# Peptides against a protein of PDB entry 4U39, part 137

Target 1, 302 residues: chain A of PDB entry 4U39
Amino acid sequence: SIKVIGVGGGGNNAVNRMIENEVQGVEYIAVNTDAQALNLSKAEVKMQIGAKLTRGLGAGANPEVGKKAAEESKEQIEEALKGADMVFVTAGMGGGTGTGAAPVIAQIAKDLGALTVGVVTRPFTFEGRKRQLQAAGGISAMKEAVDTLIVIPNDRILEIVDKNTPMLEAFREADNVLRQGVQGISDLIATPGLINLDFADVKTIMSNKGSALMGIGIATGENRAAEAAKKAISSPLLEAAIDGAQGVLMNITGGTNLSLYEVQEAADIVASASDQDVNMIFGSVINENLKDEIVVTVIATG

## One batch from the design tools (peptide; made by RFdiffusion4, then SolubleMPNN)

Design b2_p22_5_s2 (from b2_p22_5, 7 letters changed)
Fold by OpenDDE base, seed 4:
Structure b2_p22_5_s2 (fold): chain B 302 residues (1-302), chain A 22 residues (1-22)
Amino acid sequence: as target 1 above (302 residues)
Amino acid sequence: TRTVKTYVSADGKRTVTVTTVT
């Protein structure tokens, strides 16, 4: 089974966005120290952590409270994660609950033998130095607790949105990018009706790979697959080029007119931009809502 | 050695290809 755990406010917003976008083949778990915020989750499984410590009032933007809350609730987290083959831990770094609890939850998942993938955001620079410093500590702790850690730099989201985009919409876009990171992987692994996907191959590509980068490309028109792939490998979300990446996951999503040629063309572009000995998982998804649009998501590891 | 495995969903709407180098 595949489980997606949203941790704290940002993680739970991302999980809500995943549910709204009908991301299939995964179980959703919402984790928070704030009981009121947790009640707004659309996840089937809702877990309040640190009930004794916080009394449901949240972590007060303190990562140490988030950490202790997860430690208090360790047995409950273990029970919720038991039997998962893969666990996605999604959070916004820089806050209290997400920053402190996400590494603890990730470590619990890893200790249970699940392939553990972190998908987290760095805070925007405008959120202030305190959040940036807390996020750096949380990201460092996540890196030690996961097999693969995707870090999304929120400031790079500002480069891909209109300059007049309201701050609230920029946060929604961050939640959407978190969704795209999880969905980009889960659509490859948790595909309904895929027979005999060898999860050992997934483990080979994703186990103990450390930090990963994500790029997204969108295009339309005659060369849409090639253009989307080129945009993905040059995405502002990438802090570095994917040259030398030893592991790559690529998702291509298109309308009903998505061809096998377009899928292969996109895969060849991404593979050619990676290490010569790259281990690659690539997949295609038909989404009737995209019509003429193609979306390529690239996750590069190693 | 490069190994390629291709998986197709029952409805044919999804394809996953895994390429591993050993």
Scores: peptide ipSAE 0.416, ipTM 0.908, DockQ to the pose 0.835
Fold by OpenDDE base, seed 3:
Structure b2_p22_5_s2 (fold): chain B 302 residues (1-302), chain A 22 residues (1-22)
Amino acid sequence: as target 1 above (302 residues)
Amino acid sequence: TRTVKTYVSADGKRTVTVTTVT
């Protein structure tokens, strides 16, 4: 089974966005120290952590409280994760619960033998230096606790949206990018009726790879596949080029008019930008909610 | 050696290709 755990406010917002977008083939778990915020989750499984420590009042933006809350609830987390082949741990770094609890939850998943993937955000610079410093500590702890860690720099989201985008919309876009990171992988692995996808091949690409980078490209029109692929490999979300990556995951999502030619063209562009000895998973997905848009997600590991 | 495996969903809506180099 594949489980997605949203940890704290940002992680739970991302999970809600995944559920709203009907991401299939995954089980959702919402984790929070704030009981009121947790009640707003759309996840089937809702877990309050650190009930004794926090009394459901949240972590007070303190990562040490988030950490201790997850440690208090270790047995409950283990039971919720039991039997998972893969676990996505998603969180917004810089807060209390997400920053402190996500590394603990990730380590529990890894210790259970699940392929553990972190998908986390760095806070925007405007959220202040304290959040940036807390996020850096949380990201460092996540690197040790996961097989692959996708880090989304929220400031780079500001490069792909309009300069007049309201702050609240920038946060919604960060939640959407978290969704895209999880869905980009889960749609490749958790495909209903995929005959014999060898999970060992996924493990070869994602196990013990450390930090990963994600690029997203969206395009429309006649050359949409090529343009989306080029945008993905040159995405502002990529902190480096993909040419040195040991593994690449690529998802091409389009509407019902997505052609095999478009899929091949996009795959060839990403393959040509990668090392010849790269391990690659690429997949195509038809999303009936997409009209003329193609979305290419590239994840570079190693 | 390069190994290529292609998988298609039962509904044909998803295709996954895995390329591994050993």
Scores: peptide ipSAE 0.288, ipTM 0.858, DockQ to the pose 0.897
Fold by OpenDDE base, seed 2:
Structure b2_p22_5_s2 (fold): chain B 302 residues (1-302), chain A 22 residues (1-22)
Amino acid sequence: as target 1 above (302 residues)
Amino acid sequence: TRTVKTYVSADGKRTVTVTTVT
């Protein structure tokens, strides 16, 4: 089974976006120290952590409280993650619960033998230096606790949205990018009827790879697949080029008119931008809502 | 050696290709 665990406010917002977008083949778990915020989750499984420590009042933007809350609830987390083949841990770094609890939860998942993937955001610079410093500590702890860590630099989202985008919309876009990171992988692995996908091949690409880079490209028109792929490999979300990437996961999502040629063209562009001996998993998904739009998500590991 | 495995969902809406270099 594949489990997606949203940790704290940002993680739970991302999980809500995943549920709203009908990301299939995954079980959703919402984790928070704030009981009121947790009640707003759309996840089937809702877990309050650190009930004794926090009394449901949240972590007060303190990562140490988030950490201790997850430690207090370790057995409950273990039971919720039991039997998962893969665990996505999603969180907004810089807060109390997400920053502190996500590494603990990730370590629990990894210790259970699940392929553990972190998908986290760095805070926007406007959230202040304290959040950036807390996020750096949380990201460092996540790197040790996961097999693969995707870090989304929220400031780079500001390069792909209108400059007049309200702060609340920038946060929603961060939630959507978190969704795309999880969905980009889960759609490749959790595909109904792909029961014979060798999960060992996924493990080879994702196990103990450390930091991963994520790029997204969207395009329309005759060359939409090539344009979307080129945008993905040059995405502002990439902190570096994907040259030398030993592993790549590519998802291409399109409408009912998505051709096998377009899928292959996108894959060839991404592979050509990677290491010569790249191990690549690429997949296509038909989404009838996209019409003429193509979305390419690239995750580069190694 | 490059190995290519292609999987297609029963509904044809999803394709996954795994390319592994050994």
Scores: peptide ipSAE 0.423, ipTM 0.912, DockQ to the pose 0.863
Fold by OpenDDE base, seed 1:
Structure b2_p22_5_s2 (fold): chain B 302 residues (1-302), chain A 22 residues (1-22)
Amino acid sequence: as target 1 above (302 residues)
Amino acid sequence: TRTVKTYVSADGKRTVTVTTVT
């Protein structure tokens, strides 16, 4: 089974966005210290952590409270994660609960033998230095606790959105990018009716890889697949080029007119931009809500 | 050695190709 755990406010917003976009083949778990915020989750499983410590009032933007809250609720987290083959831990770093609890939850998942993938955001620079410092500590702790960590630099989202984009929309875009990161992987692994996908191949690509980079490209028109792939490998979300990447996961999503040729063309572009001996998983998804648009998500590891 | 495995969903809406180099 694949489990997606949203941790704290940002993680739970991302999980809500995943549910709204019908990300299939995964079980959703919402984790928070704030009981009121947790009640707004669309996840089937809702877990309040640190009930004794926080009294349901949240972590007060203190990562140490988030950490202790997860430690208090360890047995409950273990039970919720039991039997997972893969666990996605998603959080907005820089807050109290997400920053502190996500590494603890990730470690619990890893200790249970799940392939543990972090998908987290760095705060925007405008959220202030305190959040950036807290996020850096949380990201460091996540790197130790996960097999692969995708870090989304929120400031790079500002390069792909309109300059007049309201702050609330920038946060929604961050939630959407978190969704794309999780969905980009989960659609490759959790695809219903995929016969005999060897999860060992996924483990080879994702186990103990540390930090991963994510790029997204969107295009329309005759060369849309090639353009989307080129945009993905040059995405502002990438903190570095993927030319040294030994592992790549690529998802191409298109409408009902998505051709096998387009999928292969996109894969060839991404593979050619990666290491010569790259281990690659690429997949295609038909989304009937997409007309002429193609979305390519690239996750580079190693 | 490069190994390529391709999987298709029952509905044909999803494909997954795994390329492993050993």
Scores: peptide ipSAE 0.409, ipTM 0.909, DockQ to the pose 0.866

Design b2_p22_5_s3 (from b2_p22_5, 8 letters changed)
Fold by OpenDDE base, seed 5:
Structure b2_p22_5_s3 (fold): chain B 302 residues (1-302), chain A 22 residues (1-22)
Amino acid sequence: as target 1 above (302 residues)
Amino acid sequence: TRTVKTYVSADGKRTVTVTRVT
């Protein structure tokens, strides 16, 4: 089974966004120290952590409280993650619960033998230096606790959105990018009817890869696949070029007119931008809600 | 050696290709 665990406010918002977008083939778990915020989760499984420590009042933006809350609830987390082949741990770094608890939860998943993937955000610079410093500590701890860690730099989202975008919309876009990171991988692995997908091939490509970069490209028109792929590999979300990436995951989503040629063209562009000996998983998804639009998501590892 | 495996969903709506260099 594949489990997505949203940790704290940002992680739970991302999970809600995943559920709203009907990300299939995954089980959703919402984890929080704030009981009121947790009640707003759309996840089937809702877990309050650190009930004794926090009394459901949240972590007070303190990562140490988030960490201790996850440690207090270790057995419950183990039970919720037991039997997962893969675990996505999603969180907004810089807060209390997400920053502190996500690394603990990731380590629990890894210790259970699940392929553990972190998908996390760095806070916006406008959230202040304290959040950036807390996020850096949380990201460092996540790196040690996961097989692959996707870090989304929220400040780079501001390069994609209009400069006049309200702060609340910028956070919604961050939640959407978190969704795209999880979905980009889950659509490749959790595909219904891919009975013969050797999960060992996925494990080989994703296990112990450390930090990963994520890029997204969207295009329309005759060269939409090539354009979307080029936008993905040059995405502002990429903190570096994907040149030298030893592992790549690519998802291409299109309408009913998406051709195998377009999928291969996009894959060839992404592979050509990567290491010569790149190990690549690429997949296509038909979304009937897409007309002429193609969305390419690239995750580069190694 | 480059190995390519392609998988297609039963409904044909999804494909997954795994390329590995060994």
Scores: peptide ipSAE 0.404, ipTM 0.912, DockQ to the pose 0.860
Fold by OpenDDE base, seed 1:
Structure b2_p22_5_s3 (fold): chain B 302 residues (1-302), chain A 22 residues (1-22)
Amino acid sequence: as target 1 above (302 residues)
Amino acid sequence: TRTVKTYVSADGKRTVTVTRVT
């Protein structure tokens, strides 16, 4: 089984966005210290952590409270994660619950033998230095607790949106990018009716890979696949080029007119931009809501 | 050696290709 755990406010917003976009083949778990915020989750499984510590009032933007809350609730987390083959831990770093609890939850998943993937955001610079410092500590702890960690630099989202984009919309876009990171992987592995998909191949590419980079490209028109792939490998979300990447996961999503040629063309572009000996998993998804648009998501590991 | 495995969903709406170097 594949489980997606949203941790704290940002993680739970991302999980809600995943549910709204009908990301299939995964179980959703919402984790929070704030009982009121947790009630707003669309996840089937809702877990309040640190009930004794916080009394349901949240972590007060303190990562140490988030950490202790997860530690208090360790047995409940273990039971919720039991039997998972893969666990996605998603959170907005810089807050109390997400920053503190996500590494603890990730470690629990890893200790249970699940392939553990972190998909987290760095706060925007405008959220202030305190959040950036807290996020740095949380990201460091996540790196130790996961097999693969995707870090989304929120400031880079500002390069792909309009300059006049309201702060609230920038946060919604961060939630969307978190969704795309999780969905980009889950669509490759959690597809019903894929004959003989070997999860060992996924483990080989993602186990103990440390930090991963994510790029997204969107295009329309006759060369849309090539353009989307080129945009993905040059995405502002990439903190570095993927030329040394030993592992790549690529998802291409298109409308009903998505051709196998377009899928292969995009894959060839991404592979050519990666290490010569790259291990690659690429997949295609038909989304009937897409017209002429192609979306390419690239996750580079190693 | 490079190995390529391609998987297709029953409905044909999804494909997954795994390329591994051994």
Scores: peptide ipSAE 0.415, ipTM 0.915, DockQ to the pose 0.850
Fold by OpenDDE base, seed 4:
Structure b2_p22_5_s3 (fold): chain B 302 residues (1-302), chain A 22 residues (1-22)
Amino acid sequence: as target 1 above (302 residues)
Amino acid sequence: TRTVKTYVSADGKRTVTVTRVT
């Protein structure tokens, strides 16, 4: 089974976005120290952590409170994650709950023997230096606690959205990028009749790989597959080129008109941009909500 | 009907799976 655990406000917003986009084949868990915020979650499983410590009033933007809250609730987290083959831990770094609790939750998942993937954001520069420093500490702790950590730099989201995009929409786009990171992997495993990627193959590419980068490309028109692939490998979300990656996971999502030729063309472009000795896993997904669009998601590990 | 085709590269290093919904 695949479980997605959203930790704190940003993680729970991402989980809500996943549910709203009908991401299939995953179980959703919402975790928060704020009981009121947790009530707004659309997740089937809602877990308040650190109830004694915080009294449901949240972590006060303190990562140490988030950490202690997860430690207090360790047994409940273990029970909720038990029997998962794969666990996605999603959070916005820089806050109290997400930054402090996500590494603890990730370690619990890993100790249970699940393939543990972190999908987290760095805060925007405008959120201030304190959040950036807290995020750096949380990201460092996540690296030790996960098999693979996808870090999304929120400042790079500002490069892919219109300059006039309201701040609220920039946060929604961050939630959407978190969604795309989780869905890009989960669809390769969880969608019935797509690749029996032996979960062993995904595990081989993602197990103990440390940091990963994600690129996304979207295109329409006659050359949409090639354009989407080119956009993915040159995505502003990539802090480095994929040519040095030891592993690449590629998802090609299209509508019912997605052709084999388009899938092959996109795969060849990503393969040509990657190391010759790279281990690549390719998946194609049909999303009926996509009309003429192709979405290429590239995750580079190692 | 969902048709899944898996293509393996000649070197066996690359697997492309195409799901076609017809």
Scores: peptide ipSAE 0.023, ipTM 0.495, DockQ to the pose 0.106
Fold by OpenDDE base, seed 3:
Structure b2_p22_5_s3 (fold): chain B 302 residues (1-302), chain A 22 residues (1-22)
Amino acid sequence: as target 1 above (302 residues)
Amino acid sequence: TRTVKTYVSADGKRTVTVTRVT
């Protein structure tokens, strides 16, 4: 089974966005120290952590409180994650709960033998130096606790969106990029009967790889596949080129009009930009909610 | 040596191709 655990405010917003976009084949778990915020989650499983420590009043933007809250609730976290083959841990770094609890939860998932993937954001520069410093500590702790850590630099989202984009919309886009990172991988896991084979191949690319980079490209029109692939490999979210990656995961998602030719064209572009010895997995997914759009997600590992 | 494996989901909505270079 695949489990997605959203940790703290940013992680829970990302999980809500996944549920709203009908991401299939995953179980959703919302974790928070704030009981009031947790009640707003759309997840089937809601877990309040650190109830004794925080009394449901949240972590007060202190990562050490978030850490201790997850440690207090270790047995409950173990029970919720038990039997997962893969666990996504999603959080916004720089806060109290997400920064402190996400590494503890990730370690619990890894100790249970799950393929553990972190999908986290760095805060925007405008959120201030304190959040950036807290995020750096949380990212370091996540890197030790996961098989693969996808780090999304929120400041790079500002290069993709309009300069006049309201702060609230910039946060919604960060939640959407977290969704795309999880969905881009989870959608590669095939339907019942093939899941174990697809999971073994994903595990080969993601197991003990450390930091990963994600690129996203969206396009429409006659050359949409090629354009989406080119946008993905040149994405502002990629802090480095993909040519040095040991592993590449590629998702090509389109509507019912997605052709095999378009899939091949997009895959060939990403392969040509990658190292010759790269272990590459690419998948095509039909999303009936997509009209004329193709979405290419590239995850570079190693 | 390049090995290519393609998997098609039971519903036909997903195709996954794995390319391994050895």
Scores: peptide ipSAE 0.033, ipTM 0.494, DockQ to the pose 0.824

Design b2_p22_5_s4 (from b2_p22_5, 8 letters changed)
Fold by OpenDDE base, seed 3:
Structure b2_p22_5_s4 (fold): chain B 302 residues (1-302), chain A 22 residues (1-22)
Amino acid sequence: as target 1 above (302 residues)
Amino acid sequence: TKTVKVYKSADGKRTVTVTTVT
């Protein structure tokens, strides 16, 4: 089974966005120290952590409280994650619960033998230096606790959206990018498409790889596959070029009109931008909600 | 059924592995 665990406010918002977008073949778990915020989750499984420590009042933006809350609730987390083959741990770094609890939850998933993938955001620069420093500590702890850690730099989302985009919409886009990172992998396993990957292929690319970068490209029209692939490999979300990556996981998602030729064209572009010795795997997913759009997701590992 | 196809990139320098599960 594939489980997605949203940790803290940002992680739970991302999980809500995944549920709203009907991401299939995954079980959703919402984790928070704030009981009121947790009640707003759309996840089937809702877990309050650190009930004794926090009394449901949240972590007060303190990562050490988030960490201790997850440690207090270790047995409950183990029970919720038991039997998962793959666990996505999603969180917004820089807060209390997400930053502190996500590494503990990830380690629990890894110790249970699940392929553990972190999908996390760095805070926007406007959230202030304290959040950036807390996020750096949380990201460092996540790297040790996961098989692969996808880090999304929120400031790079501002390069994709309009300059006049309200702050609340920038946060919604961060939640959407977290969704795209999880869905871009989960759909390769769980959603029937033109080219499906098995869990063993994904495990080969993602097991013990450390940090990963994600690029996303969306395009329409006659050259949509090539354009989406070019946008993915040049995505602002990529803090570095993919040419140094030891592994590449590629998802090509399109509507019912997606052709095998378009899939091959997109794969050839990403392969041509990668290292010569890269282990590249790609899958193709049909999403009926995509009309003329192709979405290319590239995850560069190593 | 698992089908593994191995392609070379357009430049012939890279190997692309496609796994199809049907």
Scores: peptide ipSAE 0.014, ipTM 0.366, DockQ to the pose 0.100
Fold by OpenDDE base, seed 5:
Structure b2_p22_5_s4 (fold): chain B 302 residues (1-302), chain A 22 residues (1-22)
Amino acid sequence: as target 1 above (302 residues)
Amino acid sequence: TKTVKVYKSADGKRTVTVTTVT
């Protein structure tokens, strides 16, 4: 089974966005120290952590409170994650609960033997230096607790949105990028509960790879597959080029008119931009809600 | 050596190709 665990406010907003976009084949778990915020989650499983420590009043933007809250609730987290083949841990870094609890939850998932993937954001620079420093500590702790850690730099989202984009919309776009990171991987994995050859190959490429970079490209029209692939490998979300990546995971999502030729063309572009000895997994996904759009998601590991 | 594996999902909506260079 595949589980997506949203940790704290940002992680739970991302999970809500995943549910709203009908990301299938995953079980959603919302974790928070704030009981009121947790009640707003659309997740089937809602877990309040650190009930004794916080009394449901949240972590007060303190990562140590988030950490201790997850430690207090370890047994409940273990029970909720038990039997997962893969666990996505999603959080907005820089907050109290997400920053502190996400590494603890990730470690619990890893100790249970799940392929553990972190999908986290760095805060925007405008959220202030304190959040940036807290995020750096949380990201460092996540790196040790996961098999693969996808880090989304929120400041790079400002390069793909209009300069006049309201702050609330910039956060919604961060939630959408978190969604795309989880969905880009989850859609490549076969039906939940089947350990098949494709899951084993995904596990081989993502197991113990440390930090990963994500690029996204969207295109329409003639050569849309090639354009989407080129946009993905040059995405502002990539903090570095994918050259030298030992592993690449690529999702090519299109409508019912998506051709195998378009999939191959996009894959060849990404492969040509990668290391010569790259282990590449690419998958095509049919989304009937996409008309003429192709969405390419590239995750570079190693 | 390049090895290519192609997988299809049970619903037929997904095709996964694994390319391994050894």
Scores: peptide ipSAE 0.031, ipTM 0.507, DockQ to the pose 0.797
Fold by OpenDDE base, seed 2:
Structure b2_p22_5_s4 (fold): chain B 302 residues (1-302), chain A 22 residues (1-22)
Amino acid sequence: as target 1 above (302 residues)
Amino acid sequence: TKTVKVYKSADGKRTVTVTTVT
């Protein structure tokens, strides 16, 4: 089974966005220290952590409280994650619960033998230096606790949205990019397409790889596959070029008119931008809502 | 069925291993 665990406010907003977009073949778990915020989750499984420590009042933006809350609730987390083949741990770094609890939850998933993938955001620079420093500590702890860690730099979202985009919409786009990171991987396993992947192939690319980069490209028109692939490999979400990546996971999602030729063309472009001896796995997904759009998601590891 | 294909990059310098499940 594939489980997606949203940790704290940002992680739970991302999980809500996944449920709203009907991401299939995954089980959703919402985790928070704030009982009122947790009640707003759309996830089937809702877990309050650190009930004794926090009394449901949240972590007060303190990562040490988030950590201790997850430690207090270890047995409950183990029970909720038991039997998962793959666990996505999603969180907004820089807060109390997400920053502190996500590494503990990830370690629990890994210790249970699940392929553990972190999909997390760095805070925007405008959220202030304290959040950035807390996020850096949380990301460092996540690297040790996961098989693969995808870090989304929120400041790079400002390069893909209009400059006049309201702050609340920039946060919604961060939640959407978290969704795309999870869905771009989960759909390759759980959603039938023109080209499917098994879990063993994904495990080969993602197991014990450490940090990963994610690029996304969207295009329409006659050259849409090539354009989407070029946008994905040049995505502002990539903190570095993928030319050093030894492992690549690629999702090509299109409408009912997606061709095998377009899938191959996109794969060849991404392969040409990757390392000399790249191990690439790619899958295709049909999404009837995309009409004439192609979405290319690239996860570069190693 | 798992299919492994090995490609050369456009410049011929790189080897790309593509694993596909059908």
Scores: peptide ipSAE 0.031, ipTM 0.512, DockQ to the pose 0.120
Fold by OpenDDE base, seed 4:
Structure b2_p22_5_s4 (fold): chain B 302 residues (1-302), chain A 22 residues (1-22)
Amino acid sequence: as target 1 above (302 residues)
Amino acid sequence: TKTVKVYKSADGKRTVTVTTVT
């Protein structure tokens, strides 16, 4: 089974976006120290952590409170994660609950023997230096607790949105990028496509790989596969070129008109941009909602 | 059934392994 755990406000917003986009084949778990915020989750499983410590009033933007809250609730987290083959831990880094609890939850998942993937955001620079410093500590702790950690730099989202985009929409786009990171992997396993991967193939690429970067490309038209692939490998979300990655996981998602030729063309472009010794795996997914669009998601590990 | 197809990259220098689970 695949479980997606949203941790704290940002993680829970991402999980809500996943549910709204009908991401299939995954179990959703919302985790928070704030009971009121947790009630707004669309997840089937809702877990309040640190009820004794916080009394449901949240972590007060303190990562140490988030950490202790997860430690208090360790047995409940273990029970909720039991029997998962794969666990996605999604959070916005820089806050209290997400930053402190996500590494603890990830470690619990890993100790249970699940393939543990972190999908987290760095805060925007405008959120201030305190959040950036807290995020750096949380990301470091996540890196030790996961098999693969996908880090999304929120400042790079500002490069892909219109300059007049309201701050609230920029946060919604961050939630959407978190969704794309989880879905880009989960669909390869859980969603039937033209090329399905097994869990063992994904485990080979993602097990004990440390930090990863994600690129996304979307295109339409006659050359949509090639354009989407080129956009993915040049994505602003990639803090570094895919050149030098030891592993590449690629998802090619299209509508019912997605051809094997388009899948191959996209894969060839990503392979050509990757290192010569790269272990590349790719899958294809059919999403009827995309119609004429192709979405290429690339995850570079190592 | 697991089907493994091996392709050459566009430059012919790399091997791309495609695993299809049906």
Scores: peptide ipSAE 0.014, ipTM 0.398, DockQ to the pose 0.087

